# Peptides against a protein of PDB entry 5T59: the designs that were tried, part 96

Target 1, 112 residues: chain A of PDB entry 5T59
Amino acid sequence: TTPTMQSTSLLTEHLGYPPISLVDDIINAVNEIMYKCTNAMEKYLMQRNIIGKKDFSDEIKIGTAKLESLLENSVDKNFDKLELYVLRNILSIPSDLLEENRFRLLHHEKLV
Target 2, 90 residues: chain B of PDB entry 5T59
Amino acid sequence: EHIRFQRLVQVCNKALEESIRKLQSWEKIHECFPNYGQTREGIENLTVCQQQVIKLWSNLSRVEFDAIFHERSIEEKLNQLDDLINKARS

## One batch from the design tools (peptide; made by RFdiffusion4, then SolubleMPNN)

Design b2_p20_1_s2 (from b2_p20_1, 7 letters changed)
Fold by OpenDDE base, seed 3:
Structure b2_p20_1_s2 (fold): chain B 112 residues (1-112), chain C 90 residues (1-90), chain A 20 residues (1-20)
Amino acid sequence: as target 1 above (112 residues)
Amino acid sequence: as target 2 above (90 residues)
Amino acid sequence: SLEETLKRVKELEEKGVKEF
């Protein structure tokens, strides 16, 4: 189901935070992890940049940058899918529960 | 009965797995280091590097996502949501 | 905010994102 102002409000009340906050935490975390991974890769290879009297530093820098870009694109794509799925199917309230009587049930449970 | 948190974990794992898939390809790794990867030592270094990065990705994501879920109390909240929905439909 | 949630979903849809 597509989020509405009503469902988002109810979920915010239930969660104690807006649904998007959870998604943002997840996305921020994976982005941080992504750059830690690419940084580690570059550092590891740069410590091993000389092979047979040949310096591969420039190739390593370019190569790791390419891999970083590849990973960035993949993360962006897949976590867009995740965000959409979470907001539609997990952090959502079925439309039949948004009727007046059932709406009160959700509100009542918080108050009592 | 409780399904939402399970689905959250599943979709997180799916996104993480699909995101790292290209780094699991040796061909793609090698293409980024065409000359370095033509040396024996280069191949060895790239192999170890690839393995370490994948492990780092897996370990960090597990720790960080679990921390997020805990801080947001999301399992409890989603279970409660499931219960409310089930109760309303009963 | 509440509105931000709705905006983000709309933006994803406009990008043609296909959920899992």
Scores: peptide ipSAE 0.676, ipTM 0.952, DockQ to the pose 0.929
Fold by OpenDDE base, seed 5:
Structure b2_p20_1_s2 (fold): chain B 112 residues (1-112), chain C 90 residues (1-90), chain A 20 residues (1-20)
Amino acid sequence: as target 1 above (112 residues)
Amino acid sequence: as target 2 above (90 residues)
Amino acid sequence: SLEETLKRVKELEEKGVKEF
């Protein structure tokens, strides 16, 4: 289901924070992890840039940059899907619970 | 009965797995280092590097995501949400 | 920030994102 002002408000009250905050935490975390991984890869290879009599530093820099871009694109795509799924299907309130009688149940639980 | 937190874990794992998929391809790795990867020593270095990056990705994501879930108390909150929904429908 | 949730969903839809 698509989030509404009503459902988002209720979820915020229930969670103690807006639903989007959880998603942002996840996305920020994976971005940090992503750059740690690519940085580690570059550092590892740059410490091993000389093979025989040839220096591969330039190739390593270009290659790791390409892999970083590849990973960035994949992370962006897949975590967009994740965000949409979470907001629609996990951090969501079914429409039937937003009806008068069932809506009261949610309010009652918060007050008791 | 409780399904939302399970789904959250599943979709997080799915996103992480799909994101790292291309780095798991040796062909993709090798293509980025065409000359370096033509040497025996280069191949060895790339192999170790690939394995280490994948492990780092997996380990860091596990630790960080678990920390987020704990800090946000999301399992408890989602279980409560499931219970409320089930109660309302019964 | 309640509006932010709705805006983000809309932006994703406009990008043509298909959820898992």
Scores: peptide ipSAE 0.676, ipTM 0.952, DockQ to the pose 0.931
Fold by OpenDDE base, seed 2:
Structure b2_p20_1_s2 (fold): chain B 112 residues (1-112), chain C 90 residues (1-90), chain A 20 residues (1-20)
Amino acid sequence: as target 1 above (112 residues)
Amino acid sequence: as target 2 above (90 residues)
Amino acid sequence: SLEETLKRVKELEEKGVKEF
């Protein structure tokens, strides 16, 4: 279900933080991991840039940059899907619980 | 009974797996290093590099995501949410 | 950040993002 002000408020109270904060933590983490991976790849190959009498440094730099771009695009796409799924289906409250009677029960239970 | 945290883990794994898919392709790796990859030594280096990066991706994501889940107490909170939903429907 | 959650979902929908 699509988040509403009511459901987001209830979830924020329950979690102790807004639902989006968890998603942001995940996205920030994967971005950090992504660049650590691409950096490690470049460094590894640059330490092995000379084969025979030929220096492949330029090709390595270009190649690793291409792979970084591919990974960036894939991360962006797939974690957009993740964000949408999490906010709609995991960090969500079914509409039937947002009815007046059930809403009161949730509120009361949190206060006790 | 408790389904939300399991789904969170599943979708995280799915996103991570799909994101690294291109790097798992030897053809994709090789085409980025067309001349380097025509040498025996270059192929060996690329092979090791590919394996190490994929392992690094897997290990770092596991450690970092587990840390996030712990810091946010998300398993407990999602289980409680499931319980609240089930209780309200009873 | 209540509004932020709704805004992000809307932005994803406008981008045409589909769930897994």
Scores: peptide ipSAE 0.677, ipTM 0.952, DockQ to the pose 0.919
Fold by OpenDDE base, seed 1:
Formats: C-alpha cells, structure tokens, sequence
Structure b2_p20_1_s2 (fold): chain B 112 residues (1-112), chain C 90 residues (1-90), chain A 20 residues (1-20)
C-alpha cells in the first residue's frame, strides 16, 4: 500500500515521529557501519603492506577503494528496497482503517 | 497475531545479508588485490581481513539496529498497530 | 515531514526499485 497524507499523519501520531525517521536512522546506521568496515579493512592491510621486499601500499589503497565502491552500490540497492518495503508494508495503514469510523477508533485508542 | 515487527527484522536482515554478499566472495576480494594475493602471506592477510570485516559488519549492525529499534520503541508501536488493525476487523 | 515520506516513495518508484 502506497502511503498517503492521511496514513502518514496517523502513523506519525501513533509513532511519535514520522515513518521516514525510522528509515533514515537505519540507512544512516548502515552507512556508518559500511565506512567503518572499509576503513578497518584498509587499516589492517596497510599495517601489512610490505611482503618480502615489495611494498603493496598503492595496490592496497586502490583495492580497498574498489571494495568500498562495491559495498556502497550494494548497500544503496538493497536499502532502497528496504525503504520501499518498510514504507509500503510495515509502516502502513490498510485502506479499511482509513475510513471515517476506523479513523476515529485510532484516535480514540491514542487518547485512552 | 503480531507480524509487522517480525517483518521489519526480516527485511533488515535480508538487506544486510544481500549487501555483504559480494564481500563474502573470495574471488571478488582477490580481484581487488591481484598481486598482493599472489603471495602466501598476502592470501593469509586477505583471508583474515575478509573474515574480520564480515564479523564486524554483523556485530555492528546487530548492535546499532537493536539500539535504533529500542530508541524508537518500534516493536511496541508495531504490535499496537497490529492490534488496532485486528480489532478493527473483528 | 509528512510530505517527505510520499516524496521518498515516489523517488524510489521512479528509480525502478522493486521490493524484496
């Protein structure tokens, strides 16, 4: 179910925050985690950049950058799907509850 | 009876799992370090690095997402929403 | 904002995003 102004308003009242805020928290968190992971990877390998007589620092920097990009693309794709699913199917109100009588019920429950 | 929070957890796990899938591929990792990965020591380092990153990803996501869910009281709110829907349809 | 939710969904749809 595609969100409407009415459903979003009701959900905001119920949650105490707009539905999108939860999604934003999730997305922001995974982005932070993503960069922590890639940073850790780079740091780990850069501490082990010399093997024998060869310095692999440049290759490590390029390689970790490639992996970061790969992860970024995957995160972007999958969490777009997540966002759409959450907003349509989880943080949603069925149309039958958006009728006048049902609307009053939701409001009444909040006040009780 | 309560389904929304379960679905939220499931879709979060799905997104996290699919996102890290490519890093779980040794081939993809090795491709990024073609010369480094031709050395024994390099392979060992990459192997450990891959394992540690995946663990870090899993651990951090669990901790952070649980914190978000708690701070937003989302389980309670979604359960209440399920109850309201069920009540209205009864 | 309330409108932001609708905008985000629309943007995702325009990008051709498919749900899980």
Amino acid sequence: as target 1 above (112 residues)
Amino acid sequence: as target 2 above (90 residues)
Amino acid sequence: SLEETLKRVKELEEKGVKEF
Scores: peptide ipSAE 0.677, ipTM 0.952, DockQ to the pose 0.933

Design b2_p20_1_s3 (from b2_p20_1, 6 letters changed)
Fold by OpenDDE base, seed 4:
Structure b2_p20_1_s3 (fold): chain B 112 residues (1-112), chain C 90 residues (1-90), chain A 20 residues (1-20)
Amino acid sequence: as target 1 above (112 residues)
Amino acid sequence: as target 2 above (90 residues)
Amino acid sequence: SLQETLKRYEELLKKGVKEF
């Protein structure tokens, strides 16, 4: 189900932060990791750029950039799906509990 | 009983695994370095590089995601959410 | 050839390498 303002408010109260903040942390982390990986790859190959008196520096730079692009596209696709899944299916409140006579339960339990 | 945190871990792992899949293809790697990969030394270097980057991806993601989960207390919070929902339905 | 390259790749995978 699609997140509502009510569910977001209740979850924010429960978590101490908006649900989207967790997703943001995850996405920011994987992006950082992605660039660390591609950077490490480029550095490793650039230290080994000369073979048989031929300098492959330009090819290495272009090649690693291509791999980075491939990884970026895959990360974007898969973590967009992750975001949707987390917000709809994990950090979610069933609709029956969002009814006027039931949503108060979350508040009550938190106060106890 | 407690299912949400398990699902979170599962979906994170799946996203990570699917994201790195292209780099696991030797053909894709070689295509990016067509001349470099025609040399013996180049093939060796690319092979090592491919292995290491995949390991680095796995290790860094494990450490960073665990840190996020801890900082956000998400396991506890999701377990509590499960309990609240189950209690409400009882 | 591609087959030769793949063979070399497989052999190297079996040897294992140290981390970055």
Scores: peptide ipSAE 0.096, ipTM 0.897, DockQ to the pose 0.013
Fold by OpenDDE base, seed 3:
Structure b2_p20_1_s3 (fold): chain B 112 residues (1-112), chain C 90 residues (1-90), chain A 20 residues (1-20)
Amino acid sequence: as target 1 above (112 residues)
Amino acid sequence: as target 2 above (90 residues)
Amino acid sequence: SLQETLKRYEELLKKGVKEF
């Protein structure tokens, strides 16, 4: 189920871009979202850093950094799996169709 | 007959859900703020923070992924791919 | 459209700032 050069070429022609480009967009987006989420958490808590007469700023900074690390590790793991799945099972061409017949179909569709 | 785009949406949702799971754990949140979370006010703040970040994660991911799918015309392209494959097998 | 999606995104960001 590993993508082949032939499959990649055909899909690139069909999509108008390499299959990996879609995955890159998705991964870049989630990384940006992750940063926005953790930044929002830190800002929210830092506005509420004093309870009673005690300042918890240092603990908040350390704690939010830990949460960011946890989230980053989880994102990396799950979206690496996503990348493999998409490229192998969604943006893929069955091996039995990687023949001249498939090439003809793509050519025909472009002409019609 | 069209299955690939549905699978793409499903796997994206799954990855997003699994990624945010750790932040959905109150225990893990509290562990990151051991002293802050020992105060009543701190607990309240952390609770609201946890709820809001999960909502933000969900909303931003929905909008961003929809934008990507639109720019890449991926639903149309995957449907066409399904059709081409089915035609080739007929 | 993409333009509509971007507008929706901006609105969500504004709401997020107000609520969080």
Scores: peptide ipSAE 0.074, ipTM 0.899, DockQ to the pose 0.022; fails the geometry check
Fold by OpenDDE base, seed 1:
Structure b2_p20_1_s3 (fold): chain B 112 residues (1-112), chain C 90 residues (1-90), chain A 20 residues (1-20)
Amino acid sequence: as target 1 above (112 residues)
Amino acid sequence: as target 2 above (90 residues)
Amino acid sequence: SLQETLKRYEELLKKGVKEF
């Protein structure tokens, strides 16, 4: 079930922010973490780029870039699924609560 | 009675675990550094690198996600949502 | 708590610089 405008409004009122804002925070965080991880990996290996008088700098740069791409693709895929699941199944209001009488109940709870 | 926050944590953990899956493969790591990984010292460096990046991934995500959940008060809000739903159905 | 989380974050950063 796709979120409705009504459910979004009610959830925004309840949360104090739009539901998508939580997902945005999560996705932004994981993206930042991802690049910190890949950057750390590259720096670590670049400090160890010479073995037996051979310089592996080019191979390290290419290899790290490949790993970054793999991780980036996986993050995108899995957190797109996460976004969909969270918005549809966690930050959602059942249809029976979207009825007029139930809507009043939600407002009543806020006022009390 | 409270299930939504637990599900949120579970789906976050699942997404994190699945995202790092490829980096957990030594074969994938080695494949990216074919010549570097032919040296003893290179293998040692890659091994440490792989272990450290996975730990960094896990630790950073735990800290950052906990911060987000706290700042958004999401556990409390989701528990309240569960309570409202249960109350409405009673 | 947020304070605890921030503390853990700072500690993690320090360890990260030293270890990786």
Scores: peptide ipSAE 0.044, ipTM 0.894, DockQ to the pose 0.022
Fold by OpenDDE base, seed 2:
Structure b2_p20_1_s3 (fold): chain B 112 residues (1-112), chain C 90 residues (1-90), chain A 20 residues (1-20)
Amino acid sequence: as target 1 above (112 residues)
Amino acid sequence: as target 2 above (90 residues)
Amino acid sequence: SLQETLKRYEELLKKGVKEF
């Protein structure tokens, strides 16, 4: 099921922040990590770009760019799935709890 | 009883593992460096590079995600959510 | 704690730069 406005409001009140904010933090973090990894890889290989009498700098730049693109695509795919799963199945309120009696319970627990 | 935080950790780990899977393929790595990887020294460098980037990915993600979870108090909040749901259904 | 986590993170970054 898709998150509703009511569910989002209740979860925001409970969490102290919108549910999407957690997902944003996760996605931002993995993207930062991704580029740190690819940058480290490129630097490592560029420091070892000459083997014998051959300079492989161009090949290394192209190759690392390809790997970066590959990783970007995979991260995008898998963390899009993660976002959907988290918002729908983890940071979610069952529909039966959105009824009048259950809704009051959530508010009551916060006030007590 | 408390299941949501466990699921969050599991889905995060799965996403991280699936994301790095292609870099775990030596074939994919070698294909990106076809001439470099035909040299003995190149193979050695690529091998170390592959191993190190995978380790860096794993270690950085673990520390960063733990920091996020702590800053957002998500384990406590998800446990409370589980409790509220269970209470409402009892 | 968050402070401990950040400390571990900083240490990891330093090691990462050194080792890779």
Scores: peptide ipSAE 0.065, ipTM 0.896, DockQ to the pose 0.023

Design b2_p20_1_s4 (from b2_p20_1, 6 letters changed)
Fold by OpenDDE base, seed 5:
Structure b2_p20_1_s4 (fold): chain B 112 residues (1-112), chain C 90 residues (1-90), chain A 20 residues (1-20)
Amino acid sequence: as target 1 above (112 residues)
Amino acid sequence: as target 2 above (90 residues)
Amino acid sequence: SEQETLKRYEELLKKGVKEF
């Protein structure tokens, strides 16, 4: 089920931040990690770019860029799915509880 | 009774594992370096590179995601959410 | 050949490597 404005408000109150903020942190982190990984690969191989009498610098740069693209596509696909799942199934409130009872309970627990 | 945080960890791990799957393929790695990978030294370097990048991916993701979960107090908050929902249904 | 490359790869995997 798609998150509603009401559920978002209630969850924001409970969490102290909007649910989407958690997902944003996760996605930003994995993107940073991704580029750190590809950068490390390129640097490692560029330190070993000459074999015999051949310089493979251009091939290394192109190859690492291709791997980066493959990783980017996979990250985008899988973490888009993650975002949907988290917001719909983890950071969610059952529709049958999105009435006065749920609101009152959250309010009561916060004050006590 | 507490299920949401476990699910969060599971889906994060799944997304990370699926994302790195293509880099786990030697064939795909070699295809990106067709001439470099035809040399003995090139194969050795690519093998080390592949192994290390996978380890780096795993280690960095563990550290960063744990930090996020801690900073957002998400385990506690999700457990509380489970409890609140269960209480509302009782 | 493809088979030789794969064999070499598998052998190197068994040895393990240090961090970079």
Scores: peptide ipSAE 0.119, ipTM 0.898, DockQ to the pose 0.013
Fold by OpenDDE base, seed 1:
Structure b2_p20_1_s4 (fold): chain B 112 residues (1-112), chain C 90 residues (1-90), chain A 20 residues (1-20)
Amino acid sequence: as target 1 above (112 residues)
Amino acid sequence: as target 2 above (90 residues)
Amino acid sequence: SEQETLKRYEELLKKGVKEF
């Protein structure tokens, strides 16, 4: 269930990069998207901050900050789970392949 | 026979869907703007904002994740991994 | 439910206008 040093090495050779690098790309991307979304939301509302004769700028700033926090917490939680799942269940090598004679299969495929 | 890439896509979609769930709640949106949301115009603005941010989230995620998968050749690599596993077990 | 949430999401997307 837990990735081993052997599996990491073999997968790195197979992928051409460490398995964690894929996860890092995904997490970095979603974080960037998250802040783009919250920034767009704030800007949109700040362009519409005056209704009637009342300025809601302060409320908008606080409100969007709250939403950002909610989204940030949810992203962190769900993509931490994603990282664990991907590394354990997707980018993984079954124990039957982690035997000395089975390592040759991966190397053989690379050489062919 | 090939299952790993499908699972990757599924778990990514699941994470994205669960992450945006809170913003899909009108009640949660409204409570963040209690006075602004008491005005007709404010409600309209918040409604559009909510719709657009969810759309932006979905579109950006699709584009960026597809780019990552392509750059990392992950579908091909995971299919090859499945094949190797199947060969070893046969 | 998850299905309900998905449906709501789709409805919101359909009502969307110009992306900001």
Scores: peptide ipSAE 0.095, ipTM 0.898, DockQ to the pose 0.020
Fold by OpenDDE base, seed 3:
Structure b2_p20_1_s4 (fold): chain B 112 residues (1-112), chain C 90 residues (1-90), chain A 20 residues (1-20)
Amino acid sequence: as target 1 above (112 residues)
Amino acid sequence: as target 2 above (90 residues)
Amino acid sequence: SEQETLKRYEELLKKGVKEF
């Protein structure tokens, strides 16, 4: 089911933040991790760029950039799917409960 | 009874696993370094690099995602959401 | 050469390597 304005409002009240904020944190984190990983690879290989008196620095830079692009594309695809799934299936309220009864329950829980 | 948080963890792990899958392919790694990977030392360096980056990916993601879940109190909030929904249906 | 590369890769995996 597709998220509605009503469900978003209720979930924001419950969570203390909009549901999308959680997804944003996750996506920002994985992007940071991704670049830390590729940077570590490049640094490691650049410290070992000379083999048999031949300098492979240019090949290492190009190769690492290719791996970064590959990883970046995969991260984008998989975490776009994650975002959709989380917002539709995890951070969601069943449509049959989006009535006065649900609103009253949230109010009651806050008072208890 | 509480199902939403475990689903969140599952889909996060799946996304992380699928994202790193291509770096787990030795063939793809070697293709990016065609001449470097033809040397003995190059092969050794690439092998170590591949192993370590996969470990780094796993470790960093675990630490960062756990921090996010804690800061957002998401396990507690999702459990409460499950309870509210179950109560509403009773 | 391809077989040699694969062999070396497998051998290194078996030995294990320390962390970055």
Scores: peptide ipSAE 0.125, ipTM 0.899, DockQ to the pose 0.013
Fold by OpenDDE base, seed 2:
Structure b2_p20_1_s4 (fold): chain B 112 residues (1-112), chain C 90 residues (1-90), chain A 20 residues (1-20)
Amino acid sequence: as target 1 above (112 residues)
Amino acid sequence: as target 2 above (90 residues)
Amino acid sequence: SEQETLKRYEELLKKGVKEF
């Protein structure tokens, strides 16, 4: 089910931060890692750009850019799915707990 | 009893594995460097590069995600959430 | 600790740079 404002508020109180903040941290981290990886590939190959008498610098730049794009597309796709799954199935409160008596229980547990 | 944190780790690992899958394909790597990859030295360099980037991806992800999970205390918070839900249903 | 995690991260980055 789709997260509600009530669920978000309760989870924010429980976590100490909005649920989306965790997902943002994960996505930001993987993006940083992605560019570190592609940058490392380019640098490694550019240090080995000459084979025999031929300079492959242009091909290396184009090729690494293609790999970066490929990785970007895959990261976007898979981590969009991750975001949806986490917010809907992990950082979620079942509807039965949003009822009056169970809602009070969550607040009571925090105060105790 | 505690299932949410396990699911979080699983879905993170799955997303990371699926994201790097195309770089694990030698065919995809070679296609990006068609002339470079026709040389002996080029093939050797690409092979090492492919292996190293996959390792770097895995290692950096492990360290960074563990740091996030620790900073957000997410294992403890998700375990507590599981406990609250189980208690409410009992 | 957070500092320990950061140290591991920095060490890993250094190793990564050496390998590439």
Scores: peptide ipSAE 0.051, ipTM 0.894, DockQ to the pose 0.023

